# Ledger of designs, part 66: peptides against a protein of PDB entry 6UG1

Target 1, 304 residues: chain A of PDB entry 6UG1
Amino acid sequence: SNEERKRRKYFHMLYLVCLMVHGFIRNEWINSKRLSRKLSNLVPEKVFELLHPQKDEELPLRSTRKLLDGLKKCMELWQKHWKITKKYDNVGLYMRTWKEIEMSANNKRKFKTLKRSDFLRAVSKGHGDPDISVQGFVAMLRACNVNARLIMSCQPPDFTNMKIDTSLNGNNAYKDMVKYPIFWCEVWDKFSKKWITVDPVNLKTIEQVRLHSKLAPKGVACCERNMLRYVIAYDRKYGCRDVTRRYAQWMNSKVRKRRITKDDFGEKWFRKVITALHHRKRTKIDDYEDQYFFQRDESEGIPD
Target 2, 301 residues: chain A of PDB entry 6UG1 as posed
Amino acid sequence: SNEERKRRKYFHMLYLVCLMVHGFIRNEWINSKRLSRKLSNLVPEKVFELLHPQKDEELPLRSTRKLLDGLKKCMELWQKHWKITKKYDNEGLYMRTWKEIEMSANNKRKFKTLKRSDFLRAVSKGHGDPDISVQGFVAMLRACNVNARLIMSCQPPDFTNMKIDTSLNAYKDMVKYPIFWCEVWDKFSKKWITVDPVNLKTIEQVRLHSKLAPKGVACCERNMLRYVIAYDRKYGCRDVTRRYAQWMNSKVRKRRITKDDFGEKWFRKVITALHHRKRTKIDDYEDQYFFRRDESEGIPD

## One batch from the design tools (peptide; made by RFdiffusion4, then SolubleMPNN)

Design b2_p14_4_s1 (from b2_p14_4, 8 letters changed)
Fold by OpenDDE base, seed 4:
Structure b2_p14_4_s1 (fold): chain B 304 residues (1-304), chain A 14 residues (1-14)
Amino acid sequence: as target 1 above (304 residues)
Amino acid sequence: NLENYFENFLKKYY
């Protein structure tokens, strides 16, 4: 019905705000001074120096290579720190079906939230789910004065799915769900004027994204619970930015159709949400990023 | 706090 379409759209909007606020809160927690002091001790001086290379005026690429090597070593150090990777409770922050949401709405179970103190303890001990691990990795890089962003792929229910029963057919194994991450890291490369993508936990990869990312879900089974639609970046200065364009090869032709921003109302609403979560002034880094997104939009073109 | 509210919301639907 038209009513059910409206209900799903509004529920998607509410759910998206809740996810984006969750990302904001986790980004605040990883700025903990107590955590920063502990995590900085994991990084030897030689690795710290690689994270902060001098600018090579002859070949800026040499400086980028040092930064990339420093980030690789940080990933290795992080793997040594992390002792226990817990499975997600149920589906974690991956996408739910409409049926699962309706069933859960009726569940009166008191869920224990992860408190800030418990999160900080989990990161400090190296015990937690993959999301906590990624968030802790971002905290470690920030403790080393690296301009690292927490990236969150927000997975609200698909309001474009109008099926009555949205139950997933078959045991979509936990393996297919977790094949691609929900959280990752970006690091600013001041030499190339680009964001470097870092997945320290899931794919254990570092990318300089041009047209596509390895972190973008591929295949039907993986896309059922992980649809690339809202990739939100949270920086150390409490900036909030939509960076979906980086990771979406087909933003205009495919991704936009599954976003609330497909129409003018949704675009204006989503901009208000971003603005409410963006707590810093614009910087030259934002200008370089917006220029990159513009070039990517022009290169993709408007779908026929 | 807002944190617990949203995490409880998410966990209720998760």
Scores: peptide ipSAE 0.035, ipTM 0.741, DockQ to the pose 0.193; fails the geometry check
Fold by OpenDDE base, seed 5:
Structure b2_p14_4_s1 (fold): chain B 304 residues (1-304), chain A 14 residues (1-14)
Amino acid sequence: as target 1 above (304 residues)
Amino acid sequence: NLENYFENFLKKYY
């Protein structure tokens, strides 16, 4: 019905705000001074120097290569720190079906909230789910004075799915779900004036995204619980930015159709949500990023 | 009930 379509759209919006606020809160917890002091001790001086290379005036690419090597070594150090990777409770922050939402609404399950103190302890000990691990990695880079962003791929229920029964069929549902990350890192490269993508936990990869990312879910089974629609970046200064354009090869033709921003009402609403979560002034880094997104939109062209 | 789901979601992640 038209009513059910409206209900799913509004529930999607509410769920999206909750996910984005969750990312904001986790980003604040990452900035813990106590955690920063502990995590900085994991990074040797030689690795710190690679993270902060001098500008090579002859070939700026040499400075970028040093930064990339430093980030690779940080990823290796993080793997040594992290002792226990826990499975997600149920589906974690991956996408739920409409049936699962309905069933959960009827079930008064008491969920145990992860407190800030428990999170900080988990990161410090190296014990937690993959999301906590990625968040801790961002904290370690920030402890080394690196301009690292927490990236969150927000997975609200698909309001474009109007099926009554949205049960997922499949024996490998968990493996397909966790194949691609929900959280990752970006690091600002001041030499190339670009964001570097770092997945320290799932794919264990460093990427300079041009047209496509390895972190973008591929295949029907993987996209059932991980649909790339809202990739939100949280920086060390409490900036909040939509960076979906970086990771979406087909933003205009495919991704936009599954976003609340497909219409003017949704676009205006989503801008208000971003603005409410963006707690810093604009910088020259934002100008370079917006220029990159503009060039990507022009290069994709108008969808047929 | 959507409200109960929302409350449970908040209680889980906040």
Scores: peptide ipSAE 0.022, ipTM 0.648, DockQ to the pose 0.780
Fold by OpenDDE base, seed 1:
Structure b2_p14_4_s1 (fold): chain B 304 residues (1-304), chain A 14 residues (1-14)
Amino acid sequence: as target 1 above (304 residues)
Amino acid sequence: NLENYFENFLKKYY
């Protein structure tokens, strides 16, 4: 019905705000001074120097290569630090079906929330789910004075799915779900004026994204619980930016149709949410990023 | 407080 369509749209909006606020809160937690002091000790001086290369005036690419090598070594150090990767409880922050949401609404389950103190302890010990691990990795880079962003692929329920029963047939569902991350890192390369994508936990990859990312979910089974729609970046200065354009190959033709921003009302609403979570002034880094997004929009063109 | 609310909200649906 039209009423159910409206209900799902509004529920999607509410759920999206809750996810985005969760990302904001986790971004505050990883700025902990106590955690920073502990995590900085994991990075030896030689690796710190690679993270902060001098500008090579002859070949700026050499400086980028040093930074990339430093980030690779940080991923290796992080793997040594992380002792226990816990499975997600149920589906973690991956996308739920409408049926799962209805069933959960009926079940008055008392959920144990992870407190800030428990999170900081988990990161410090290297014990937790993959999301906690990624968040801790971002904290380690920030402890080394790297301009690292926490990236969150927000997975609200699909308001474009109007099926009543959206039950997923379960064989390998968990493996397919966790094939691609929902949290990762971006690092600012001051030499190339670009964000470097880092997945320290899932794919253990570093990318300089041009047109596509390895982190973008591919295949029907993987996309059931991980739809690339809302990739939100949280920086060390409490900036909040929509960076979906970086990871979406087909933003205009495919991704936009699955976003609340498909219409003017949704676009205006979503801008208000981003603005409410963006707690810093604009910088030249934002200008370079917006220029890159503009070039990507022009290159994709208008869908036929 | 808001943290716990949103985590509980997320977990309520998760």
Scores: peptide ipSAE 0.024, ipTM 0.663, DockQ to the pose 0.192; fails the geometry check
Fold by OpenDDE base, seed 2:
Formats: sequence, C-alpha cells, structure tokens
Structure b2_p14_4_s1 (fold): chain B 304 residues (1-304), chain A 14 residues (1-14)
Amino acid sequence: as target 1 above (304 residues)
Amino acid sequence: NLENYFENFLKKYY
C-alpha cells in the first residue's frame, strides 16, 4: 500500500539517523586521550617515520609509497595487538529485513549497551567485534598524528523493498554477511591529495580508489545485508561527510535509486542530517575531495 | 510497535 511505502520510508530515515549518530559517538570515543597514549606505544619510531615521510621533490610518488608501507606495517602491528575477534551479536549493524524489524518490535529484549568505558577497555585489550577493532585501528593512527577517518557504511532497511516477507534463508548467511566490512578507515595522502582506503580487519587491504573499491559488496548473498548506499566519513575534528561516491561505481544509475536522496525532499533532509553532524569548518582537503567526486560524477555520466 | 523497536535500538547501540 501507499501507507506501507510511507511507513518504510520514514522508518528508513529514522534508522539512518540513529546509525549516523552511532558513528558520530564512536568517532568521539576513539578520540580518547587515554586511549591515544596507549595506542601510540604500539607504533615503533621507524613506522612513525614512514607515516610522516618528507616530500620527495623529484618524485612525490615515493612519499606516497612510504606512507602506504607505514600503513601496511600498522595493519600488521594491529593484528598482533588484537587477540580476540568476537562474532557479532545477531547481525550487528548489518542490514535487517523488514520481517526482522517487525518481529523485533514485538520482542522487548533487553539489549546490552556497550558503554564508553567498556569500549575503551575492549580496544586497549584487543578484544571485541570487527567494528570495535576497526575503530581502535583508526584511534591508533590518530594517536600517531595521521589524518585518519572512521568510515561507516550505514545499513538502514531497504525502503525500496516492498515485499511483505523479506526473510533471508541460508546456511552461510553469517559468512556472506561479514564478507565485506561495515566500518573501515581512510587516510589522507597529502602528496597525492587523495584519501587512501584501509580495511585493517576484514579484507586486510589498502587501496587508492579510482573507479571501484574492493570494499564494495559484490554478489546477491553479500548485498542482502550490506547494500552500499550511505558511506559516511567521520574525521578527528568531528567532520561528517558523505563519501559514498568514492565507493559507488554506479552512483547515478544504481545507488541513488536506493537512497533517501533520490528525491528533493530526501536530499534536503539528508543534507540537514549531515550538517547537524558536521562540527568543523571546511578545509582544502574537502575541496580536493569534492573535486574528485565531481570528476567521478562526470565520468559516470547520466544513466540512460 | 515501531517506537519500542527504536527505543530498544537506541538502548542497544547508544
């Protein structure tokens, strides 16, 4: 019905805000000075120097290569620090079906909330789910004065799915779900004027995204609980930016149709949400990023 | 009830 369509749209909007606020809160928690002091001790001086290379005036690419090597070594150090990767409780922050939402609305289950103190302890000990691990990795890079962003792929329920029953059946549902991350890292490369993508936990990869990312979900089974629609970046200065364009190969043809921003009302609303979560002034880094997104929009073209 | 779901969601993730 039209009423159910409206209900699902509004529920999607509210769920999206809750997810984006969750990302903001986690980004604040990883800025803990106490945590920063502990995590900086995990990074040897030689690795710190690689993270902060001098500009090579002959070949700036050499400086980028040093940064990439430093980030690789940081991933290795992080793997040594992280002792226990817990499974998600149920589906974590992956996408729920409409049926799961309806069933959960009837069950007054007390959920155990992770407090800030428990989070900081979990990161410090190296015990937690993959999301806590990624968030801790971003904290470690920030402790080394690296301009690292926390990236969150927000998974609100699909308001474009009007099926009554959206139950997911499958023996490998958890494996397919966790094949691609929900949280990852971006690092600013001051030499190339680009963001470097880092997945320290799931795929254990570093990439300089041009047209597509390895972190973008592929295949039907993986996309059931991880649909790339709202990739939100949280920086160390409490900036909040939509970076979906980086990871979406087909932003205009496919991704926009699944976003609240497909219409003018949704676009204006979503801009208000971003603005409310963006607590810093614009920088030249934002200019370079917007230029990159513009070039990506032009290169994709308008879908036929 | 959607309100109960959101309240529980907030209580779970916040």
Scores: peptide ipSAE 0.022, ipTM 0.645, DockQ to the pose 0.753

Design b2_p14_4_s2 (from b2_p14_4, 10 letters changed)
Fold by OpenDDE base, seed 5:
Structure b2_p14_4_s2 (fold): chain B 304 residues (1-304), chain A 14 residues (1-14)
Amino acid sequence: as target 1 above (304 residues)
Amino acid sequence: KLEDYFENFFKKYY
């Protein structure tokens, strides 16, 4: 019905705000001075120097290569720190079906939220789910004075799916779900004027995204609970930015159709949400990023 | 707090 379509749209909007605020709160928690002091001790001086290379005036690419090597070593150090990777409770922050949401609304399950103190302890001990691990990795890089962003792929329920029963039948449902991350890191390269993508936990990869990312979900089974629609970046200065364009090959043709921003009302609403979560002034880094997104929109073209 | 609203939302839907 038209009513059910409206209900699913509004529920998607509410759910998206809740996810985006969750990312904001986690980004604040990883700025803990107590945690920063502990995590900086995981990074030896030689690795710190690679994270902060001098500018090579002859070939700036040499400085980028040092930064990439420093980030690789940080990823290896993080794997040594992280002792216990817990499975997600149920589906974690992956996408739920409409049936699962309806069933959950009827079940007064006492969900225990993770407190800030418990999160900081989990990161400090290296014990937690993959999301806590990624968030801790961002905290370690920030402790080393690296301009690292927490990235969150927000997975609200699909308001474009109008099926009554959206049950997912599959023996490999968990493996397919966790194949691609929900949280990752971006690091600012001051030499190339670009963001470097870092997945320290899931795919254990570092990439300079041009057109395609390895972190973008591929295949039907993986996309059931992880649809790339809202990739939100949270920086060390409490900035909030939509960076979906970086990771979406087909933003205009495919991704936009599954976003609330497909219409003018949804675009204006989503901009208000981003603005409410963006607690810093604009910088030259934002200008370089917006220029990159513009070039990506021009290169994709408008779908016919 | 905004945290409490989201905690309650997550408790209701997670």
Scores: peptide ipSAE 0.022, ipTM 0.644, DockQ to the pose 0.166
Fold by OpenDDE base, seed 4:
Structure b2_p14_4_s2 (fold): chain B 304 residues (1-304), chain A 14 residues (1-14)
Amino acid sequence: as target 1 above (304 residues)
Amino acid sequence: KLEDYFENFFKKYY
């Protein structure tokens, strides 16, 4: 019905706000001074120097290469620190079906919400789910004064899916679900004026995204619980930005149709949500990023 | 607090 379509749209909007605020709160937690002091001790001086190379005026690419090497070594150090990767409880922050949402509304399961103290302890011990591990990695980079963003791929239920019964098949569902991350890191390269993408936990990859990301879900089974629609960046100064354009090859033709921003009402609403979560002034980094997104929109063209 | 609302929301739907 038209009513069910409206209900799903509004529920998607509410769910999206909840996810985006969760990312904001986790971004505050990883700014913990106590955690920062502990995590800075994991990074030896030689690796710290690679994270902060001098500007090579002749060849800025040499400075970028040092930063990339420093980030690679930080990933290796993080793997040594992280002792136990827990499985997600149920589906974690991956996308739920409408049926699962309706069923969960009836099940008063006593979910133990992870408190800030428990999170800080988990990161400090190297014991938690992959999302906690990524968040801890961002905290370690921030402890080394790196301009690292926490990235969250928000997975609200698909309001464009009007099917009642999407029973996802059971056993292989977890492997397909976790094939691509929900959380990752971006690091500002001051030399190239670009964001570097870092997945320290899942794919264990560093990339300079031009047109395609390795972190973008591919294949039907992987996309069932991980649809790239709302990739939100949280910086160390409590900035909040939509960076979906970086990771979406087909933003205009495919991704936009699955977003609340497909219409003017949704666009205006989503801008208000971003603005409410964006607690810093605009910077030249935002200008370079917006210019990159503009060039990517022009290069994709208008969908036929 | 907004956190409590979201915790309760996540507890209900996660």
Scores: peptide ipSAE 0.023, ipTM 0.653, DockQ to the pose 0.171; fails the geometry check
Fold by OpenDDE base, seed 2:
Structure b2_p14_4_s2 (fold): chain B 304 residues (1-304), chain A 14 residues (1-14)
Amino acid sequence: as target 1 above (304 residues)
Amino acid sequence: KLEDYFENFFKKYY
């Protein structure tokens, strides 16, 4: 019905706000000074120097290569620190079906809240789910004075899916779900004036995204619980930015149709949510990023 | 119903 379409749209909006606020709170927790002091001790001086290379005036690419090598070594150090990767409880923050949402609304299950103290202890011990591990990795880079962002791919239920029953086939569902991450890292390269994508936990990859990312879900089974629609970046100064354009090859033709921002009402609403979560002034880094997004929009073109 | 879901969502993730 038209009413059910409206209900799903509004539920999607509210769910999206809750996810974005969750990302904001986790970004505050990883700024803990006590955690920072502990995590900085994981990074030896030689690796710290690679993270902070001098500008090579002859070949700036050499400085970027040093930074990339430093980030690779940080991923290796993080793997040594992380002792226990827990499975997600059910689907974690991956996308739920409409049926799962309706069933969950009827079941008053007591969920155990992860308190800030428990999170900090989990990161410090290296015990937790993949999301806690990625968040801890961002905290380690920030402890080394690296301009690292926490990235969250927000997975609200698909309001464009009007099917009542979206039962997912059970056996490979977890493996397909966790094939691509929900949380990852971005690091600012001051030499190339670009963000470097880092997945320290899932794909264990470093990428300089041009047109497409390895972190973008591919294949029907993987996209059932991980649909690239809202990739939100949280920086160390409590900035909040939509960076979906970086990871979406087909932003205009495909991704936009699945976002609340497909219409003017949704665009204005989503901009208000971003603005409410953005607690810093604009910087030259934001100018370079917006220029990159503009060039990506021009190069994709308008879908015919 | 929706409020209970959100309260439980908040209680799970906050």
Scores: peptide ipSAE 0.019, ipTM 0.629, DockQ to the pose 0.746
Fold by OpenDDE base, seed 1:
Structure b2_p14_4_s2 (fold): chain B 304 residues (1-304), chain A 14 residues (1-14)
Amino acid sequence: as target 1 above (304 residues)
Amino acid sequence: KLEDYFENFFKKYY
């Protein structure tokens, strides 16, 4: 019905705000001075120097290569620090079906929210789920004065799915779900004027995204609980930016149709949510990023 | 406020 379409749209909007606020809160928690002091001790001086290379005036690419090597070593150090990777409880922050949401609404489930103190302890001990691990990695890079931002792929329920039964069938549902991350890191490269993508936990990869990312979900089974639609970046200065364009190969043809921003009402609403979570002034880094997004939109063209 | 709303939302749906 038209009423059910409206209900799912509004529920998607509410759910999206809650996820984006969660990302904001986690980004605040990883700015903890107490955590920063502990995590800086994990990074030896030689690795710190690689994270902060001098500008090579002959070949700026050499400076980028040092930064990439420093980030690789930080990823290795993080793996040594992280002792216990817990499975997600249920589906974590991956996408729920409409049926799962309806069933959960009927069941008064007491969910135990992770407190800030418990999070800081988990990161300090190296014990937690993959999301806590990624968030801790971003905290370690920030402790080393790296301009690292937390990236969150927000997974609200698909308001474009009008099926009554949205049950997922499959024995490998968890494996397919966790194949691609929900949280990752980006690091600003001041030499190339680009963001470097870092997945320290799931795929254990570092990439300079041009047209496509390895972190973008591929295949039907993986996309059931991880649809790339809202990739939100949270920086150390409490900036909040939509960076979906970086990771979406088919932003105009496919991704936009699955976003609330497909219509003018949704676009205006989503801009208000981003603005409410963006607590810093614009910088030259934002200008370089917007130029890159513009070039990506022109290169994709208008879908046929 | 936002944390409480988020906690309540998660308690209801997660």
Scores: peptide ipSAE 0.024, ipTM 0.660, DockQ to the pose 0.169; fails the geometry check

Design b2_p14_4_s3 (from b2_p14_4, 10 letters changed)
Fold by OpenDDE base, seed 1:
Structure b2_p14_4_s3 (fold): chain B 304 residues (1-304), chain A 14 residues (1-14)
Amino acid sequence: as target 1 above (304 residues)
Amino acid sequence: KLEEYLENFFKKYY
């Protein structure tokens, strides 16, 4: 019905805000001074120097290569620190079906929310789920004065799915779900004027995204619980930015159709949500990023 | 209604 379509759209909007606020809160928690002091001790001086290379005036690419090597070594150090990777409870922050949402509304399950103190202890001990691990890695880079962002791929239920039964076939569901991350890191390269993508936990990869990312879900089974629609960046100064354009190869042709921003009402609403979560002044880094997004929109063109 | 709910939601978590 038209009523059910409206209900799913509004529920998607509410769920998206809850996810974006969750990302904001986790970004605040990883700015903990107590955690920063502990995590800085994991990084040797030689690795710190690689994270902060001098500008090579002859070949700026040499400075970028040092930064990339420093980030690789930080990933290796992080793997040594992380002792226990817990499985997600059920589906974690991956996308729920409409059926799962309806069933969960009927079951008054007390969701155990992780407290800030428990999160900080989990990161400090190296015990937790992959999302906690990625968030801790961002905290370690920030402890080393690196301009690192927490990235969150927000997975609200698909309001474009009007099927009554959205049950998923159960066999490989967990493996397919966790094949691609929900959280990752971006690091600002001051030499190339670009964001470097870092997945320290899942794919264990560093990428300089041009047209597509390895972190973008591919295949029907993986996309059932992980649809690239809302990739939100949280910086150390409480900036909040939509960076979906970086990771979406087909933003205009495919991704936009699955976003609330497909219509003017949804675009205006989503801009209000981003603005409410964005607590810093604009910087030259934002100008370089917006220029990159503009060039990506022009290069994709309007879908025929 | 939804905007007011969202504003109140933000005010509770800030």
Scores: peptide ipSAE 0.020, ipTM 0.617, DockQ to the pose 0.095
Fold by OpenDDE base, seed 3:
Parts: structure tokens; sequence; C-alpha cells
Structure b2_p14_4_s3 (fold): chain B 304 residues (1-304), chain A 14 residues (1-14)
């Protein structure tokens, strides 16, 4: 019905806000001074120097290569630190079906909300789910004075899916769900003036995204619980930015149709949400990023 | 209604 379509749209908006606020809170928690002091000790001086290379005036690419090597070594150090990777409780922050939402509304499940103290302990010990691990990795890079962002792929229920029964087949559902991350890292490369994408936990990869990312979900089964629609970046200064354009190959043709921003009302609303979560002044880094997004929009073109 | 609720929610907490 038209009423059910409206209900799903409104519930999607509410759920998206809750996810974006969750990302903001986790970004605040990883700025803990106590955690920073502990995590900086995981990074040897030689690795710290690679994270902070001098500018090579002849070939700036040499400085970028040092930074990439430093980030690779940080991923290896992080794997040694992380002792216990817990499975997600149910689907974690992956996308729920409408049926699962309706069934959960009837169950007063005591969600054990992870407290800030428990999160900091989990990161410090290396014991937690993959999301906590990625968030801890961002905290370690920030402890080394690296301009690292926490990236969150927000997975609100699909308001464009009007099917009632999405019975997800149970056995491979978890493996397909966790094949691609919900959280990852971006690192600012001051030499190339680009963001470097880092997945330290799931795919264990570093990339400089040009047209497509390895972190973008591929295949029907993986997209059932992980649909690339809202990739939000949280920086160390409490900046909040929509970076979906980086990871979406087909932003205009495919992704936009699945976003609340497909219409002017949704665009204005979503801009208000981003603005409310953005607690810093604009910088030259934002200008370079916006120029990159503009070039990506021009290169994609308007879908025929 | 929902837009105003969300705007007021954000104004209250951020």
Amino acid sequence: as target 1 above (304 residues)
Amino acid sequence: KLEEYLENFFKKYY
C-alpha cells in the first residue's frame, strides 16, 4: 500500500539517524586520551617515521609509498594486538529485513548496549567484534598523529523493497553478510592530496580508490545485508561527511535510487542530519575531496 | 512531522 511505503520510508530515515549517531559516538570514544596513550605504544619508532615521511620534492610519490608501507606495518601490528574476534550478535549493524524488524518490535530483547568503559577495555585488550577492531585501529593511527577517519557504511532497511517475505537462506547467510566490512578507515595522504582506504580487519587491504573499491559489496547474496548507500566519514575533529561517491561506481545510475536523497525533500533532510553531526570548520582537505567527487560525477555522467 | 522531530532531536543533542 501507499501507507506501507510511507511507513518504510520514515522508519528508514529514523534508523539511518540512529546509525549515524552511533558512528558519531564511536568516533568520540576512539578519541579517548587514555586509549591513545596505550595504543601509541604498539607502534615502533621506525613505523612512526614511515607514517610521517618527509616530503620528497623530486618525487612526492616516494613519500606516499613510505606512508603506504607504514600503514601496511600498522595493519600487521594490529593483527598481533587483536587476540579475539567475536562473531556479531545476530546481524550486528548489517541490514535487517522488514520481517526481522517487525518480529523484533514484539521482543523486548535486552540489548546489552556496550558502555564506553567496556569498549575502551575491549580495544585495549584486543577482544571484540570486527567493528570494535576497526574502530580501535583508527584510534591507534590517531594516537600516532595520523589524520585517520572512521568510515561507516550505514545499513538502514531498504525502503525501496516492498516485498513482505525476504526469507534469507540461513546456512551461508553469515559468511555472505560479513564478506564485506561495515566499518573501515581512511587516511589522508598530504602528498597526493587523496584519502587512502584501509580495511585492517576484513579484507586486510589498502587501496587508493580511483573508480571502484574492493570494499564495495558485489553479488546478490552479499548485497542482501550490505548495500552501499550511506558511507559516512567521521574525522578526529568531529567532522562528518558523506563519502559514498568514493565507493559507489554507479552513484547516479544505481545508488541514488536506493537513498533517501533521491528526492529534494530527502536531500534537504539528509543535509540537515550531516550538518548536525559536523562539528568543525571546512578545510582545504574538504576542498580537495569535493573536487574529487565532482570529477567522479562528471566521469560517471548522467545515466542514459 | 518526522523532519521536525528529527530536527528538534538534533538541536537538543548536538
Scores: peptide ipSAE 0.021, ipTM 0.601, DockQ to the pose 0.072
Fold by OpenDDE base, seed 2:
Structure b2_p14_4_s3 (fold): chain B 304 residues (1-304), chain A 14 residues (1-14)
Amino acid sequence: as target 1 above (304 residues)
Amino acid sequence: KLEEYLENFFKKYY
C-alpha cells in the first residue's frame, strides 16, 4: 500500500539517523586521550617516520609510497595487538530485513549496551568484534597524529523493497554477510591531495580509490545485508561527510535510487542530518574532496 | 512499538 511505503520510508530515515549518531559516538570514543597514549606505544619510531615523510620535491609519489608503507606496517602491528576477534551478535550493524524488524519489535529482549569504558578496555586488550577493531585502528593512527577518518557504511532497511515478506533464505551464511566491512578507515595523503582507503581487519587492504573500491560489496549474497548507500566519514575534529561517491562506481544510475536523497525532500532532510553531525569548519581538504566528487559525477554522466 | 524498538536499538548499540 501507499501507507506501507510511507511507513518504510519513515522507518528507514529514523534508522539511518540512529546509525549515523552511533558512528558519531564511536568517533568521540576513539578520541580518548587515555586510549591514544596506550596505542601510540604500539608504533615504533621508524614506522612513525614513514607515516610522516618529508615532501619529496623531485617526486612527490615517493612521499606517498612511504606513507603507504607506514600504513601497511601499522596494519601488521594492529594484527599483532588484536588477540580475539569476536563474531557479531546476530547480524551486528548489517542490514536487517523488514520481517526481522517486525519480529524484533515484538521481542522485548534487553540488549546489553557497550559502555564507553567497556569499549576502551576492549580496544586496549585487543578483544572485540571487527567494528571495535577497525575503530581501535583509527584511534592508533590518530594517536600517531595521522589524519585518519572513521568510515561507516550505514545499513538501514531497504525502503525500496515493498515485499511483505523479506525473509532471507536461511542459508545466507555469516561468511557472506561479513565478506565486506561496515567500518573502515581513510587517511589523508597531503602529497597527492587524496584520501587513502584502509581496511585493516576484513580485507586487510590499502587502496587509492579512482573509479571503484575493493570494499564495495559485489554479488547478490553479499549485497543482501550490505548495500552501499550511505558511506559516512567521521574525522578527528568531529567532521561528518557523505563519502558514498568515492565507493559507488554507479552513484547516479544505481545507488541514488536506493537512497532517501532520490527526491528533493529526502536530499534536504539528509543534508540537515549531516549538518547536525558536522561540528567543524570547512577546510581545504574538503575542497579537494568535493572537487574529486564533482569529477567523478561528470565522468559517470547522467544515466540514460 | 517503533519507539520501543528504537529505544531498544539505542540500548543495544549505544
Scores: peptide ipSAE 0.021, ipTM 0.619, DockQ to the pose 0.753; fails the geometry check
Fold by OpenDDE base, seed 5:
Structure b2_p14_4_s3 (fold): chain B 304 residues (1-304), chain A 14 residues (1-14)
Amino acid sequence: as target 1 above (304 residues)
Amino acid sequence: KLEEYLENFFKKYY
């Protein structure tokens, strides 16, 4: 019905705000001074120097290569620190079906909320799910004075799915779900004027995204619980930015149709949510990023 | 307030 379409759209909007605020709170927690002091001790001086290379005036690419090597070594150090990777409880922050949401609304399950103290302890010990691990990695880079962003791929229920039963059939549902991350890192390269993508936990990859990312879910089974729609960046100064354009090869033709921003009302609403979560002044880094997104939009063209 | 609202939201829908 038209009413059910409206209900699913509004529920998607509410759920999206809750996810985006969750990302904001986790971004605040990883700025903990106590955690920063502990995590900085994991990074040797030689690795710290690679993270902060001098500008090579002859070939700026040499400075970028040092930064990339420093980030690779940080991933290796983080893997040594992380002792226990827990499975997600149920589906974690991956996308739920409409049936699962309806069933959960009827079941007053007492969920144990992870408190800030428990999170900081989990990161310090190296014990937790992959999302806690990525968040801790961003905290370690920030402890080394690296301009690292926490990236969150927000997975609200699909308001474009109007099926009554949205049960997922599949024996490998968990394996397909966790194939691609929900959280990752970006690091600002001041030499190339670009964001470097870092997945320290899932794919264990460093990428300079041009047209496509390895972190973008591929295949029907993986996209059932992980649809690339809302990739939100949280920086060390409490900035909040939509960076979906970086990771979406087909933003205009495919991704936009699955976003609340497909219409003018949704675009204006989503901009208000971003603005409410963005707690810093604009910088030249934002100008370079917006220019890159503009060029990517022009290069994709108008969808047929 | 917002954390508590989110906690309650997540407790209700997760």
Scores: peptide ipSAE 0.024, ipTM 0.698, DockQ to the pose 0.166

